Peptides against a protein of PDB entry 3T7K. Designs and how they scored, part 221

Target 1, 248 residues: chain A of PDB entry 3T7K
Amino acid sequence: KAEKILARFNELPNYDLKAVCTGCFHDGFNEVDIEILNQLGIKIFDNIKETDKLNCIFAPKILRTEKFLKSLSFEPLKFALKPEFIIDLLKQIHSKKDKLSQININLFDYEINGINESIISKTKLPTKVFERANIRCINLVNDIPGGVDTIGSVLKAHGIEKINVLRSKKCTFEDIIPNDVSKQENGGIFKYVLIVTKASQVKKFTKLINDRDKNETILIVEWNWCVESIFHLNVDFTSKKNVLYQKK

## One batch from the design tools (peptide; made by RFdiffusion4, then SolubleMPNN)

Design b2_p29_5_s1
Fold by OpenDDE base, seed 1:
Structure b2_p29_5_s1 (fold): chain B 248 residues (1-248), chain A 29 residues (1-29)
Amino acid sequence: as target 1 above (248 residues)
Amino acid sequence: SIEERIEEIKKKIEEEVKKIEEKEKKLLE
């Protein structure tokens, strides 16, 4: 059925997209449309797996979803596209009125606002954003909105190797793990990195650490600190935005 | 028709985005 529909075109483009969707196409595509997209070199996956070598995200705009955040860890992310790309393709292909011999849709016209070439270029780097920032091990409070599994999965995609979940009400100093990174001279290494949700947690953890390890470096941030770092694919240690406590 | 189908798709996208944004406002993502 897809072959019959596409037979009117003399040449078909090959877009070479391996994509996931977020904020669009929740119900998926029918079998005919999937086959059409496949013939155009567009393969859409339900979930992110490293083995699939995903290179594209479809979203109407920048979103804070797990899929969107993880897409910025693709190696590389080649395209971040609006769903209108797919919609316009399907419209042209299914339209009987247009005597078009060729599909004339340029994917560059459908870039998500705010995902520019600078961001795309950083996805070609050999390291992940938190790896470059010398953050390998973090402590995460168990009451974080969105859940520790989702947050942890995003952080791991971006170079965090170990995530320690803290029971905020019952944790002791011994439950807090250090960020096991070799001291490099460039000064930006924190021994303890924590993601928290409340001011009371800041007070608790700073007290626990300072009472037992008085001279160590501490970074306590909100989840938004991580999100902003991911969106920029860079950690800015000079910014105080979303930093709750910092001891150098 | 394809036009009707496209309109439905667009409407669903708008609804999905709204739901996501509501969750984001609650810091659930």
Scores: peptide ipSAE 0.526, ipTM 0.919, DockQ to the pose 0.787; fails the geometry check
Fold by OpenDDE base, seed 5:
Structure b2_p29_5_s1 (fold): chain B 248 residues (1-248), chain A 29 residues (1-29)
Amino acid sequence: as target 1 above (248 residues)
Amino acid sequence: SIEERIEEIKKKIEEEVKKIEEKEKKLLE
């Protein structure tokens, strides 16, 4: 059926998209539409797997979803597109009124606002954002909203190798892991990096570390610090935004 | 019709976004 529908077009574009969706198309597509999209070089996956070599995200706007955040770790992310791209494609293809011999949909017209070429270009870098920032091992409190698994998955996608989950009420200094990194150019090095949710946790962890390891560097941030770093694909250590405690 | 389908899709997207944004106040989705 898809072949019959597409037969009216003399040439079909190949968009070469391997995509996931967030904030759109939760119900998926019917069989015919999937076939149509496939013939146009558009493959939509339900989940992110590295083996699929995903290069595209569909979303109405910038979202703080796992899929969206992880899409910025694609190698590379070629396109971040609004769902209207697919909608308009399907509209043109299924429309009997349009005497179009060609599909006239340009990908660049459907870019998600705020995801510009500068961001896209950074996804071509050989390193991940936290790797560039010399953050490889972090401590994460167990009571973080969204869950440690989801947050951990996002952080790992962006270059954090080890995530130590801290039980905030029971943890001791020995439970806190150091950020063991080799010095990279243009990155700050913090021995202890922690993501926390409460001011009480800041007080606790700073005390534990300073009492046992007085001269060491400490970075304690909110989850939003990580999110902003991901959205910019850059860690700005000069910014105090979402930083709860910093000792250089 | 394709037009009706598109309208439904758009409506669903708006609803999904709203739900996500409400949850984003907590962290993710």
Scores: peptide ipSAE 0.525, ipTM 0.918, DockQ to the pose 0.733; fails the geometry check
Fold by OpenDDE base, seed 2:
Structure b2_p29_5_s1 (fold): chain B 248 residues (1-248), chain A 29 residues (1-29)
Amino acid sequence: as target 1 above (248 residues)
Amino acid sequence: SIEERIEEIKKKIEEEVKKIEEKEKKLLE
């Protein structure tokens, strides 16, 4: 059926997209539309797997979903597109009124607002955003909204190697892990990096660390600090936004 | 019709986005 529908076109584009969707197409596509998209070089996956070499995300706008955040770790992310790309394609293809011999849809016209070439270009870098920031090991409180597994998965996708989950009410200094990175001569490395959810945790962890390791560097941030870093594919240590405590 | 299907798809997207935005304050997907 897909072949019959596409037969009216003399030439078909090959978009070469391996994509996931977030905030759109939750119900998926029917069999015919999937086949049509496949013939156009558009393959949509349900979940993110590294082995699939995904290069595209469909979303109506920037979202803080797991899929969206992880898409910025693709190697590279080639395209971040609005769902209207698919909609307009299907509209043209299924239209009985259009005497079109060619599909005239340019994917560059459907870029997600706020995901520009600067962001896309950074996904071609050999390192991940937190690797570049010298953040290898972090401490994460167990009561974080969204759950430690989801948050941890996103962080790992962006270069954090070790995630230590802290039981905020029961943890001691010995439970806190250092950010074990080799001191680079010119880069400020925080020995302790923590993601927390509330002010009481800041007070607790700063006390625990300062009492036992008084002269060490500490960075305590909110999850939004990580999100913003991901969206920019850059860690800005000069910004105090979403930073709850820092000691250099 | 394709027009009707498109309208339904657009409506569903809008609804999904609203749900996500409401949940994003408390939860990730």
Scores: peptide ipSAE 0.525, ipTM 0.918, DockQ to the pose 0.698
Fold by OpenDDE base, seed 3:
Structure b2_p29_5_s1 (fold): chain B 248 residues (1-248), chain A 29 residues (1-29)
Amino acid sequence: as target 1 above (248 residues)
Amino acid sequence: SIEERIEEIKKKIEEEVKKIEEKEKKLLE
């Protein structure tokens, strides 16, 4: 059936997209539309796997979903596109009124607002955003919204190697892990990096660390600090936005 | 019709986005 539908076109584009979707197409596509998309070089996957060499995300806008955040770790992310790309393609292909011999949909017309070439170019770098920022090991409170597994998965996709989960009420200084990284010339290295949710946790952890390991560098941030860093594919240590405590 | 299907798809997208934004702090898929 897909072949019959596409027969009216003398040439088919090859978009070469391996994509996931977030905030759109939850119900998926019917068999005919999937086959049509496949013939155009568009493959849509349900889940993110490294082996699939994903290069594209479909979303209506920037979202804080796991899929969207992880898509910025693709190697590289070639395209971040609005769902209207697929919609317009299918509309053109299924239209009986259009006497078009060629599909004339351009990928570049469907870019997600806020994901510019600067962001895309950074996904071609050999390092991940937190790796570049000298953040290798972090402490994460166990009561974080979204769960430690989801948050941890996103952070690992962006270069954090070790995630230590802290029990906020029961943890001691010995439970806090240091960020063990080699000293780089241009990056602030924090010995202790923590993601917390409450002011009480800031007070607790700062006291524990300062009492036992005096004069060490500490960075305590909210999850939003990580999200903003991911969206920009850059850590700005000069910004205090979403930073709850910093000791240099 | 394809036009009707497209309208339905657009409505569903709007609904999905709304749900995601309401629970965005929970980092939905």
Scores: peptide ipSAE 0.521, ipTM 0.915, DockQ to the pose 0.526

Design b2_p29_5_s2
Fold by OpenDDE base, seed 1:
Structure b2_p29_5_s2 (fold): chain B 248 residues (1-248), chain A 29 residues (1-29)
Amino acid sequence: as target 1 above (248 residues)
Amino acid sequence: SIDEEVEKIKEEIKKLVEEIEKKEKELLS
C-alpha cells in the first residue's frame, strides 16, 4: 500500500532521520505511515539506544523529558523538529492530487524554537557537557523528583560517569564521594559535587564536608542547574542561578 | 442494563488511564 501511494511521486527525498518523539505522537503511527516514512529515510524509534545512532528529536517545544534531555547528547543531533514536519509530510503524500508532484517539505522550516545552530554545533564536540566542565562523579539525593534512575540516566548521557545516591536522612560523610578528575589540568574543579532538593540538605552536607574535609571545594546545585547546562550544552560557573552553595 | 453501562464506563476509564500513562513525565525541580 505504501509503495502504491508513493508511486505518484517522480522523486522521493531521503531525509536520513533516526528519531525519537517526545511530547507528541503518543498513539504512534499506523503501519502504512511507518512504511511511508521509512521509504523517505525517516525511522522512528520508541526508545533511545546508543546502537541506533539517533540524530533527530521530534517535540512541539523544548521539554524537560528524559528523551528530550538525552537527545542533546546525540552524536551529533542533526535536527530538532516540530511534529508538524511529519504531519505536513504525510498530508502531502496522502493528497489525491494526480499531478506528478514533488514532496516540498524543508526540514529547516520545522525547527524547534530555541534549538539553534549554536546548540546543534556543540553536539558535534568530542566531549559531553559535564565532561568539559570537569564533573565526573556526583552525589545525588535519593528523594529527587523524577527518581534517581531517570535523572542518573540523563546525567550519564551527558558525561557523568559515576552517580552516588545519598540517603539524605541517614548519610554520613563517608557516604559522600569526591569528584575525581585528577587527570585534567583544567582549572575550576570541585572536589564535591552534589545535587539536592532542599535547603536542609545543603546545611547538612556542607557541615559534614567542612567538618571532615576542611578547605575543599564544594558545589551544591539544584536539578535546574543541570537542566540549564544541558539546554545550553555549556556549564557557566560564573552564574549563581540554581547554585545553592559554592566554595572555591 | 445498568451493568452494561457500568462496563462501558470502566472501559472508558481504562482507555483514559492508558493515555495518561503514555505521556512522558517532565523532570521538574
Scores: peptide ipSAE 0.243, ipTM 0.622, DockQ to the pose 0.056
Fold by OpenDDE base, seed 3:
Structure b2_p29_5_s2 (fold): chain B 248 residues (1-248), chain A 29 residues (1-29)
Amino acid sequence: as target 1 above (248 residues)
Amino acid sequence: SIDEEVEKIKEEIKKLVEEIEKKEKELLS
């Protein structure tokens, strides 16, 4: 059936997209449309797997979903597109009125607002955003909204190797892990990096660390600090936004 | 008119997107 529909076109584009969707197409696609998309070089996957070499995300806008945040870790992310790309494409293909010899849909017309070439170019770098920032090991409080598994998965996708989960009410200094990174010449290295949710946790952890390991560098941030770093694919250590405590 | 139908479809899509956003967990602070 898909072949019959596409037979009216003299030439078919190959978009070469391996994509996931977030905030759109929750009901999926019918079998005919899936086949049409496949013939146009568009493959949509339900979940993110490294083996699939995903290069595209469909979303209506920048979202704080696991899929969207992880898409910025693709190697590379080639396209971040609005769902209207698929909608308009399928509409054009199913249209019986227009004797179109060619499909006239340009990917570049459907870019997600706020994901520019600068962001896309950074996904071609050999390192991940937190790796570049010399953040390898972090401490994460167990009461973080979204859950430690989901948050941890996103952070790992962006170069954090070790996530230590802290039981905020019962933890001691010995439960806090250092950020064990080799001294690179140009990067501020924080010995202790923590993601927390409450001001009381800041007071607790700063006291524990300062009492036991004096004069060490500490970075305590909110989850939003991580999100902003991911959205920009850069850690700005000069910004105090979403930083709860910093000791250099 | 075709334009009116397109606008209706856009509105329906907008509503559907809002529903989807509720189903997918946003990672909020």
Scores: peptide ipSAE 0.231, ipTM 0.642, DockQ to the pose 0.315
Fold by OpenDDE base, seed 5:
Structure b2_p29_5_s2 (fold): chain B 248 residues (1-248), chain A 29 residues (1-29)
Amino acid sequence: as target 1 above (248 residues)
Amino acid sequence: SIDEEVEKIKEEIKKLVEEIEKKEKELLS
């Protein structure tokens, strides 16, 4: 059926998209439309797997979903597109009124607002955002909204190698892991990096570290610090936004 | 009319976005 529908076009584009969707198309596509998209070089996957070599995200806007945040770690992310791309494409293909010899849909017309070429270009870098920032081992409190597994998965996608989960009420200094990294050219090194949710945790961890490991560097941030770093694919250590405690 | 079709599409998109916001968890602080 898809072949018959597409036969009216003299030339078919190959978009070469391997995509996931977030915030759109939750009901999926019918079999005919899936086949149509496949014939146009558009493959949509349900989940992110490294083996699929994903290069595209569909979303209505910038979202703080696991899929969206992880899409910025694709190697590279070629396109971040609004769902209207698929909608308009399928509409044009199914249209009986349009005597179109070719499909006239340009990917660049459907870019997600805020994901510009500067962001896309950074996904071509050989390193991940937190790797570039000399953050490879972090401490994460166990009461973080979204859960440690989901948050940890996002952070790992962006270059954090080790996630140490801290039990907020029961942890001691010995439970806190150091960020074991070598100095890179353009980044500060913090011996202890922590993501926390509460002011009480800041007080606790700063005391534990300062009492036991005097004069060491400490970075304590909230989850939004990580999100902003991901959205920009850059860590700005000059910004105090979402930083709860910093000792250089 | 073209305007009516555009409005229908906008409403459909709005509903889709709302449904997605309910189903897919945003990682908020």
Scores: peptide ipSAE 0.224, ipTM 0.646, DockQ to the pose 0.305
Fold by OpenDDE base, seed 4:
Structure b2_p29_5_s2 (fold): chain B 248 residues (1-248), chain A 29 residues (1-29)
Amino acid sequence: as target 1 above (248 residues)
Amino acid sequence: SIDEEVEKIKEEIKKLVEEIEKKEKELLS
């Protein structure tokens, strides 16, 4: 059926997209549309797997979903597109009225607002955002919204190698891991990096660290600090936004 | 009873929706 529908076109584009969707297409696609998209070089996957070499995200806007955040770790992310690309494409293909011999839809017309070429270009870098920032081992409180597994998975996608989960009510200094960084690249080096949710946790962890490991560097941030870093694919250590405690 | 079957279906739908929401949940601070 897909072949018959596409037979009216003399030339078919090859978009070469391996994509996931977030915040759109919750109902998926019918079998015919999947076949059509496949013939146009568009493959949509349900989940992110490294083996699939994903290069595209469909979303209506910048979202704080796991899929969207992880898409910025693709190698590279070639396109971040609005779902209207697929909608308009399928509409054009299924249209009986348009005696169009060619598909005239440009990917660049459907870019997600805020994901510019500067961001896309950074996904071509050989390193991940937190790797570039010399953050490889972090401490994460167990009461973080979204859960430690989801948050941890996003952070790992962006270059965090080790995530230590802290039970905030029961943890001691010995439970806190140092950020062991072998490579000194551009950016600040903090011996202890922690993601917390509450001011009480800041007080607790700063006391534990300062009492046992005096004069060491500490960075305590909110999850939003990580999100902003991911959205920009850059860590700005000069910004105090979402930083709860910093000791250089 | 029909009511029990309806309640089971509602519960299953709720679980499915929750699973979908978990996958698409925005990660807020």
Scores: peptide ipSAE 0.226, ipTM 0.613, DockQ to the pose 0.051

Design b2_p29_5_s3
Fold by OpenDDE base, seed 4:
Structure b2_p29_5_s3 (fold): chain B 248 residues (1-248), chain A 29 residues (1-29)
Amino acid sequence: as target 1 above (248 residues)
Amino acid sequence: SIDEYIKKIKEEIEKELKEIEELEKKLLE
């Protein structure tokens, strides 16, 4: 069926997309459309797997979903596209009224707002955003909205190697892990990095650390700090936005 | 029709987006 539909076109583009979708196409595609997309070099996957070498995300806009955040860790992310790309493509292909001999849909016309070439270019870097920021081990409170598994998975995708989950009500200093990174000349390394949800946790953890490990560097941030870092594929240590406590 | 199909897809996207935005808002609180 797909072959018959596509037979009217003299030449078919090869978009070479291996994509996941977020905020769109939850119900998936029918078999014919999947075949059509496949013939056009568009493969859509249900989940992110490293083995699939994903290079594309479909989303209506920048989202804070696990899939979207992880897509910025693709190696590289070639395209971040609006779902209208698929919609317009299928519309053109299925339209009997359009006596088009060629598919006239350009990928570059469907870029997600805010994901520009600067962001895309950073996904080609050999390192991940938190790796570049010398953040490899973090402490995460267990009551974080979204769950530690989801948040942790995103953070790992972006270069955090170890995620220590803190039971906020019961944790002691011994439960807090240091950010074990080699001292690099050009970047302040925080010995303790924590993602927390409330001010009481800031007070607790700062006290615990300062009482037991005096004069060490501490960075306590909100989840939004991580999200913003991911969206920019850069950690800005000069910004106080979403930073709850910082000791250099 | 293809138009109806596309309309349904668009409606679904809008619905999903709203749901995600609501969830994201809750995550920020």
Scores: peptide ipSAE 0.272, ipTM 0.829, DockQ to the pose 0.923
Fold by OpenDDE base, seed 3:
Structure b2_p29_5_s3 (fold): chain B 248 residues (1-248), chain A 29 residues (1-29)
Amino acid sequence: as target 1 above (248 residues)
Amino acid sequence: SIDEYIKKIKEEIEKELKEIEELEKKLLE
Protein backbone atom coordinates (compact mmCIF):
# COMPACT_ATOMS: atom_id res chain seq x y z
CA LYS B 1 0.00 0.00 0.00
CA ALA B 2 2.87 2.37 0.76
CA GLU B 3 4.39 1.67 -2.64
CA LYS B 4 1.15 2.49 -4.35
CA ILE B 5 0.88 5.76 -2.49
CA LEU B 6 4.46 6.75 -3.28
CA ALA B 7 4.29 5.67 -6.94
CA ARG B 8 3.07 9.09 -8.02
CA PHE B 9 6.41 10.62 -7.11
CA ASN B 10 9.26 10.33 -9.60
CA GLU B 11 11.89 10.96 -6.94
CA LEU B 12 11.86 10.35 -3.20
CA PRO B 13 14.03 12.23 -0.75
CA ASN B 14 16.28 10.45 1.71
CA TYR B 15 16.17 12.41 4.94
CA ASP B 16 18.47 9.96 6.79
CA LEU B 17 16.85 10.45 10.19
CA LYS B 18 17.13 8.08 13.12
CA ALA B 19 14.84 9.65 15.62
CA VAL B 20 13.01 9.44 18.90
CA CYS B 21 9.88 11.38 19.79
CA THR B 22 8.91 13.18 22.97
CA GLY B 23 5.75 15.16 23.62
CA CYS B 24 4.34 13.93 20.32
CA PHE B 25 3.20 10.76 18.55
CA HIS B 26 2.63 8.80 21.75
CA ASP B 27 0.28 6.45 19.95
CA GLY B 28 2.81 5.95 17.18
CA PHE B 29 1.99 5.61 13.50
CA ASN B 30 -0.07 3.17 11.53
CA GLU B 31 1.73 0.51 9.54
CA VAL B 32 1.37 2.31 6.22
CA ASP B 33 2.77 5.57 7.53
CA ILE B 34 5.71 3.80 9.15
CA GLU B 35 6.49 2.19 5.83
CA ILE B 36 6.19 5.52 4.04
CA LEU B 37 8.55 7.15 6.51
CA ASN B 38 10.99 4.27 6.15
CA GLN B 39 11.00 4.72 2.38
CA LEU B 40 11.94 8.34 2.94
CA GLY B 41 14.83 7.43 5.22
CA ILE B 42 13.01 8.29 8.45
CA LYS B 43 13.30 5.69 11.20
CA ILE B 44 11.56 6.30 14.50
CA PHE B 45 12.64 4.39 17.58
CA ASP B 46 10.77 3.90 20.84
CA ASN B 47 13.82 4.07 23.08
CA ILE B 48 17.30 5.52 23.06
CA LYS B 49 20.11 3.03 22.48
CA GLU B 50 23.68 3.92 21.61
CA THR B 51 23.84 1.19 19.01
CA ASP B 52 21.11 2.83 16.95
CA LYS B 53 23.22 5.93 16.25
CA LEU B 54 20.30 8.27 16.76
CA ASN B 55 20.68 11.71 15.20
CA CYS B 56 17.26 13.34 15.55
CA ILE B 57 14.61 14.32 18.11
CA PHE B 58 10.99 15.23 17.42
CA ALA B 59 9.32 17.51 19.95
CA PRO B 60 6.89 20.43 19.83
CA LYS B 61 9.32 22.57 21.85
CA ILE B 62 12.19 22.30 24.27
CA LEU B 63 11.12 19.83 26.95
CA ARG B 64 12.63 18.56 30.18
CA THR B 65 11.83 14.95 29.39
CA GLU B 66 14.47 12.25 29.64
CA LYS B 67 14.41 11.70 25.88
CA PHE B 68 14.84 15.36 25.06
CA LEU B 69 17.68 15.88 27.51
CA LYS B 70 19.45 12.74 26.30
CA SER B 71 19.02 13.72 22.65
CA LEU B 72 21.44 16.57 23.27
CA SER B 73 24.06 13.92 23.96
CA PHE B 74 23.69 12.30 20.53
CA GLU B 75 26.90 12.03 18.52
CA PRO B 76 26.01 14.19 16.78
CA LEU B 77 22.49 15.49 17.04
CA LYS B 78 21.85 16.51 13.44
CA PHE B 79 18.28 17.71 13.73
CA ALA B 80 15.83 18.78 16.39
CA LEU B 81 12.51 19.04 14.61
CA LYS B 82 8.91 19.91 15.33
CA PRO B 83 6.31 17.19 14.76
CA GLU B 84 4.82 19.35 12.01
CA PHE B 85 7.58 18.01 9.77
CA ILE B 86 6.02 14.55 9.86
CA ILE B 87 2.50 15.92 9.76
CA ASP B 88 3.09 18.06 6.68
CA LEU B 89 5.02 15.29 5.00
CA LEU B 90 2.26 12.74 5.47
CA LYS B 91 -0.37 15.28 4.49
CA GLN B 92 1.41 15.98 1.22
CA ILE B 93 1.93 12.31 0.46
CA HIS B 94 -1.66 11.30 1.16
CA SER B 95 -3.14 14.26 -0.67
CA LYS B 96 -4.99 13.27 -3.84
CA LYS B 97 -5.27 16.83 -5.05
CA ASP B 98 -1.59 17.61 -5.22
CA LYS B 99 -0.19 17.03 -8.70
CA LEU B 100 3.30 17.23 -7.30
CA SER B 101 5.87 14.98 -8.88
CA GLN B 102 8.22 15.55 -5.94
CA ILE B 103 7.92 15.85 -2.20
CA ASN B 104 8.54 19.45 -1.23
CA ILE B 105 9.34 19.46 2.49
CA ASN B 106 12.54 21.00 3.83
CA LEU B 107 13.86 19.85 7.21
CA PHE B 108 15.33 23.24 7.99
CA ASP B 109 11.88 24.81 8.09
CA TYR B 110 10.90 22.74 11.12
CA GLU B 111 13.65 23.39 13.66
CA ILE B 112 12.66 23.49 17.32
CA ASN B 113 12.85 27.00 18.70
CA GLY B 114 15.89 27.45 20.89
CA ILE B 115 17.95 24.63 19.42
CA ASN B 116 20.24 26.58 17.15
CA GLU B 117 23.33 25.75 15.15
CA SER B 118 25.55 26.63 18.09
CA ILE B 119 23.93 23.89 20.16
CA ILE B 120 24.02 21.42 17.27
CA SER B 121 27.70 22.13 16.65
CA LYS B 122 28.57 21.37 20.26
CA THR B 123 27.14 17.87 19.90
CA LYS B 124 29.99 17.20 17.46
CA LEU B 125 32.58 17.76 20.17
CA PRO B 126 34.48 14.67 21.34
CA THR B 127 33.61 15.40 24.98
CA LYS B 128 30.36 15.75 26.91
CA VAL B 129 29.21 18.89 28.68
CA PHE B 130 29.97 17.81 32.25
CA GLU B 131 33.20 16.20 31.18
CA ARG B 132 34.34 19.55 29.81
CA ALA B 133 33.31 21.13 33.08
CA ASN B 134 35.48 18.72 35.10
CA ILE B 135 32.52 17.08 36.80
CA ARG B 136 33.08 13.34 36.93
CA CYS B 137 31.63 12.27 40.25
CA ILE B 138 28.54 13.76 41.84
CA ASN B 139 26.38 13.26 44.90
CA LEU B 140 22.64 13.04 44.37
CA VAL B 141 20.00 13.05 47.10
CA ASN B 142 17.65 10.10 47.03
CA ASP B 143 14.46 12.17 47.30
CA ILE B 144 14.98 14.05 44.04
CA PRO B 145 11.81 14.47 41.99
CA GLY B 146 11.87 12.28 38.91
CA GLY B 147 13.86 9.59 40.66
CA VAL B 148 17.56 8.91 40.91
CA ASP B 149 17.50 6.43 38.03
CA THR B 150 16.08 8.84 35.49
CA ILE B 151 18.16 11.78 36.65
CA GLY B 152 21.24 9.62 36.87
CA SER B 153 20.73 8.26 33.36
CA VAL B 154 20.55 11.76 31.92
CA LEU B 155 23.65 12.87 33.80
CA LYS B 156 25.62 9.84 32.65
CA ALA B 157 24.62 10.49 29.06
CA HIS B 158 26.24 13.89 29.45
CA GLY B 159 29.56 12.72 30.82
CA ILE B 160 29.15 12.12 34.54
CA GLU B 161 30.79 8.81 35.28
CA LYS B 162 29.84 8.17 38.88
CA ILE B 163 26.63 9.03 40.70
CA ASN B 164 26.58 8.58 44.45
CA VAL B 165 23.09 8.47 45.90
CA LEU B 166 22.83 10.01 49.35
CA ARG B 167 20.22 9.17 51.93
CA SER B 168 19.56 12.72 53.00
CA LYS B 169 18.52 12.03 56.59
CA LYS B 170 20.99 9.30 57.41
CA CYS B 171 24.12 10.17 55.47
CA THR B 172 27.40 11.16 57.10
CA PHE B 173 30.50 12.84 55.74
CA GLU B 174 31.98 9.46 54.86
CA ASP B 175 29.09 8.83 52.48
CA ILE B 176 29.92 11.90 50.37
CA ILE B 177 32.28 11.17 47.46
CA PRO B 178 34.82 13.60 46.06
CA ASN B 179 34.87 14.66 42.43
CA ASP B 180 38.11 13.00 41.42
CA VAL B 181 39.34 14.78 38.31
CA SER B 182 42.69 15.87 36.95
CA LYS B 183 43.41 19.56 37.21
CA GLN B 184 42.80 21.43 33.98
CA GLU B 185 44.15 24.95 33.43
CA ASN B 186 40.94 26.75 32.46
CA GLY B 187 38.32 25.01 34.53
CA GLY B 188 37.34 25.39 38.16
CA ILE B 189 37.46 22.04 39.89
CA PHE B 190 35.09 21.46 42.75
CA LYS B 191 36.08 18.68 45.10
CA TYR B 192 32.49 18.10 46.17
CA VAL B 193 29.54 18.39 43.80
CA LEU B 194 26.02 17.80 45.09
CA ILE B 195 22.54 17.98 43.62
CA VAL B 196 19.94 18.66 46.31
CA THR B 197 16.27 19.60 46.60
CA LYS B 198 15.92 21.37 49.96
CA ALA B 199 17.55 24.14 51.94
CA SER B 200 17.90 21.83 54.91
CA GLN B 201 20.10 19.57 52.80
CA VAL B 202 22.34 22.50 51.91
CA LYS B 203 22.81 23.29 55.58
CA LYS B 204 23.49 19.69 56.45
CA PHE B 205 26.01 18.95 53.71
CA THR B 206 27.88 22.22 54.02
CA LYS B 207 28.30 21.60 57.72
CA LEU B 208 29.42 18.01 57.26
CA ILE B 209 31.99 18.91 54.64
CA ASN B 210 33.31 22.09 56.25
CA ASP B 211 33.70 20.39 59.64
CA ARG B 212 35.63 17.43 58.28
CA ASP B 213 37.37 18.75 55.18
CA LYS B 214 38.03 22.41 55.80
CA ASN B 215 38.83 24.80 52.93
CA GLU B 216 37.79 22.42 50.17
CA THR B 217 35.78 23.56 47.18
CA ILE B 218 32.05 22.79 47.22
CA LEU B 219 29.32 23.14 44.60
CA ILE B 220 25.71 22.50 45.60
CA VAL B 221 23.11 22.96 42.88
CA GLU B 222 19.51 22.26 41.98
CA TRP B 223 18.49 19.93 39.18
CA ASN B 224 17.66 23.00 37.10
CA TRP B 225 21.36 23.87 37.09
CA CYS B 226 22.03 20.62 35.27
CA VAL B 227 19.12 21.13 32.90
CA GLU B 228 20.27 24.59 31.91
CA SER B 229 23.80 23.30 31.40
CA ILE B 230 22.47 20.58 29.12
CA PHE B 231 20.26 22.97 27.14
CA HIS B 232 23.28 25.16 26.45
CA LEU B 233 25.76 22.29 26.27
CA ASN B 234 27.95 24.48 28.43
CA VAL B 235 28.49 24.97 32.14
CA ASP B 236 28.68 28.60 33.17
CA PHE B 237 30.43 28.76 36.52
CA THR B 238 30.02 32.53 36.64
CA SER B 239 26.26 32.24 36.91
CA LYS B 240 24.63 31.91 40.31
CA LYS B 241 21.35 30.76 38.84
CA ASN B 242 20.21 27.48 40.43
CA VAL B 243 23.35 27.41 42.59
CA LEU B 244 22.48 26.95 46.24
CA TYR B 245 25.99 27.02 47.67
CA GLN B 246 29.42 27.61 46.21
CA LYS B 247 32.81 27.66 47.87
CA LYS B 248 35.85 28.27 45.66
CA SER A 1 -10.12 11.85 5.38
CA ILE A 2 -6.48 12.88 5.67
CA ASP A 3 -7.56 16.21 7.14
CA GLU A 4 -9.47 14.49 9.90
CA TYR A 5 -6.55 12.20 10.55
CA ILE A 6 -4.12 15.11 10.80
CA LYS A 7 -6.51 16.98 13.06
CA LYS A 8 -6.63 14.01 15.37
CA ILE A 9 -2.84 13.80 15.50
CA LYS A 10 -2.57 17.48 16.37
CA GLU A 11 -5.12 17.12 19.13
CA GLU A 12 -3.22 14.20 20.57
CA ILE A 13 0.02 16.17 20.54
CA GLU A 14 -1.64 19.02 22.40
CA LYS A 15 -3.01 16.63 24.96
CA GLU A 16 0.36 14.96 25.46
CA LEU A 17 2.12 18.27 25.83
CA LYS A 18 -0.35 19.38 28.46
CA GLU A 19 0.19 16.18 30.40
CA ILE A 20 3.96 16.61 30.27
CA GLU A 21 3.72 20.20 31.45
CA GLU A 22 1.52 19.18 34.33
CA LEU A 23 3.94 16.46 35.29
CA GLU A 24 6.90 18.82 35.11
CA LYS A 25 5.07 21.28 37.30
CA LYS A 26 4.45 18.60 39.90
CA LEU A 27 8.09 17.58 39.82
CA LEU A 28 9.15 21.13 40.56
CA GLU A 29 6.90 21.34 43.61
Scores: peptide ipSAE 0.271, ipTM 0.827, DockQ to the pose 0.927
Fold by OpenDDE base, seed 5:
Structure b2_p29_5_s3 (fold): chain B 248 residues (1-248), chain A 29 residues (1-29)
Amino acid sequence: as target 1 above (248 residues)
Amino acid sequence: SIDEYIKKIKEEIEKELKEIEELEKKLLE
């Protein structure tokens, strides 16, 4: 049926998209539409797997979902598109009124606001954002909203190699892992990096570290610090936004 | 009709977006 529908077009574009969706198309597509999209070089996946070589995200806008955040770690992310791309495409294809011999939908007209070429270009870099920032090992409190698994998955996608989950009520200094990194040209080096949710945790961890390792560098941030870093694909150590404690 | 189908899709997107915006910090889907 898809072939019959597409037969009216003399030439079909190949968009070459391997995509996931977030905030749209939860119910997926019917079989015919999936076939149509496939013939146009658009493959939509349910989940993110590295083996699929995903290069596209569909979302109405910038979102803080796992899929959206992880899409910025694609190698590269070629397109971040609004769902209207697919909607308009399918509308044009199914339309009997349009005497169009060609599909006239341009991907660039459907870019998600705020995801510009500068961001896209950074996804082509050989390193990930936290790798560039010399953050390899972090400590994460166990009571973080969203769960340590989801947050950990996002952080790992962006270059954090080791995530140590801290039980905030029971942890001791020995439970805190150091950020063991080789020095890169650009970026601060903090021996201890922690993501926390509460002021009480800041007080606790700063005390534990300073009492046992007095002269070491410490960075304690909120989850939003990570999110902003991901959205910009750059860590700005000069910014105090979402930083709860910093000792250089 | 295709118009009805598209309308449903748009409505779904709006609904999903609203839900995500309300719970965005929890890292939904």
Scores: peptide ipSAE 0.263, ipTM 0.829, DockQ to the pose 0.525
Fold by OpenDDE base, seed 1:
Structure b2_p29_5_s3 (fold): chain B 248 residues (1-248), chain A 29 residues (1-29)
Amino acid sequence: as target 1 above (248 residues)
Amino acid sequence: SIDEYIKKIKEEIEKELKEIEELEKKLLE
């Protein structure tokens, strides 16, 4: 059925997209449309797997979903596109009125606002954003919105090697893990990195650490600190935005 | 205060989520 529909075109583009969707197409596509997209070099996956070598994300805008955040860790992310790309493509293909010999849809016209060439270029770097920032081990409170599994998965995709989940009400100093990074000269290494959700947690953890390890560096941030770092694919240690406590 | 700052951030997230939900509904139509 897809072949019959596409037969009216003399040449078909090959977009070479391996994509996931977020904030759009929740119900998926019918079998015919999937086949059409496949013939155009567009393969849509339900979930992110490293083995699939995904290079594209479809979303209406920049989102804070797991899929969107993880897409910025693709190696590389080639395209971040609005769902209108697929919609317009399918509309043109299914349209019987236009004697179009060729499909005339340019994917560059459908870029998500805010995902520019600078961001795309950073996805080609050999390192991940938190790896570059010398953050390998973090402490995460168990009451974080979205859940520790989802948040942890995103962080791991971006270079965090070890995630220690803290029981916020019952944890002691011994439960807090250090960020095991070799002291490099660039001064931005924190021994303790924590992601928290409440001011009371800041007070608790600062007290626990300072009482037992008085001279060590501490970084306590909100989840939004991580999100902003991911969106920029860069950690800015000069910014105080979303930083709850910092001791250098 | 840190609490006020956190509250403000939460409010911003909630607003964003509402927008996402509205957009998702439109895209499913």
Scores: peptide ipSAE 0.036, ipTM 0.499, DockQ to the pose 0.031

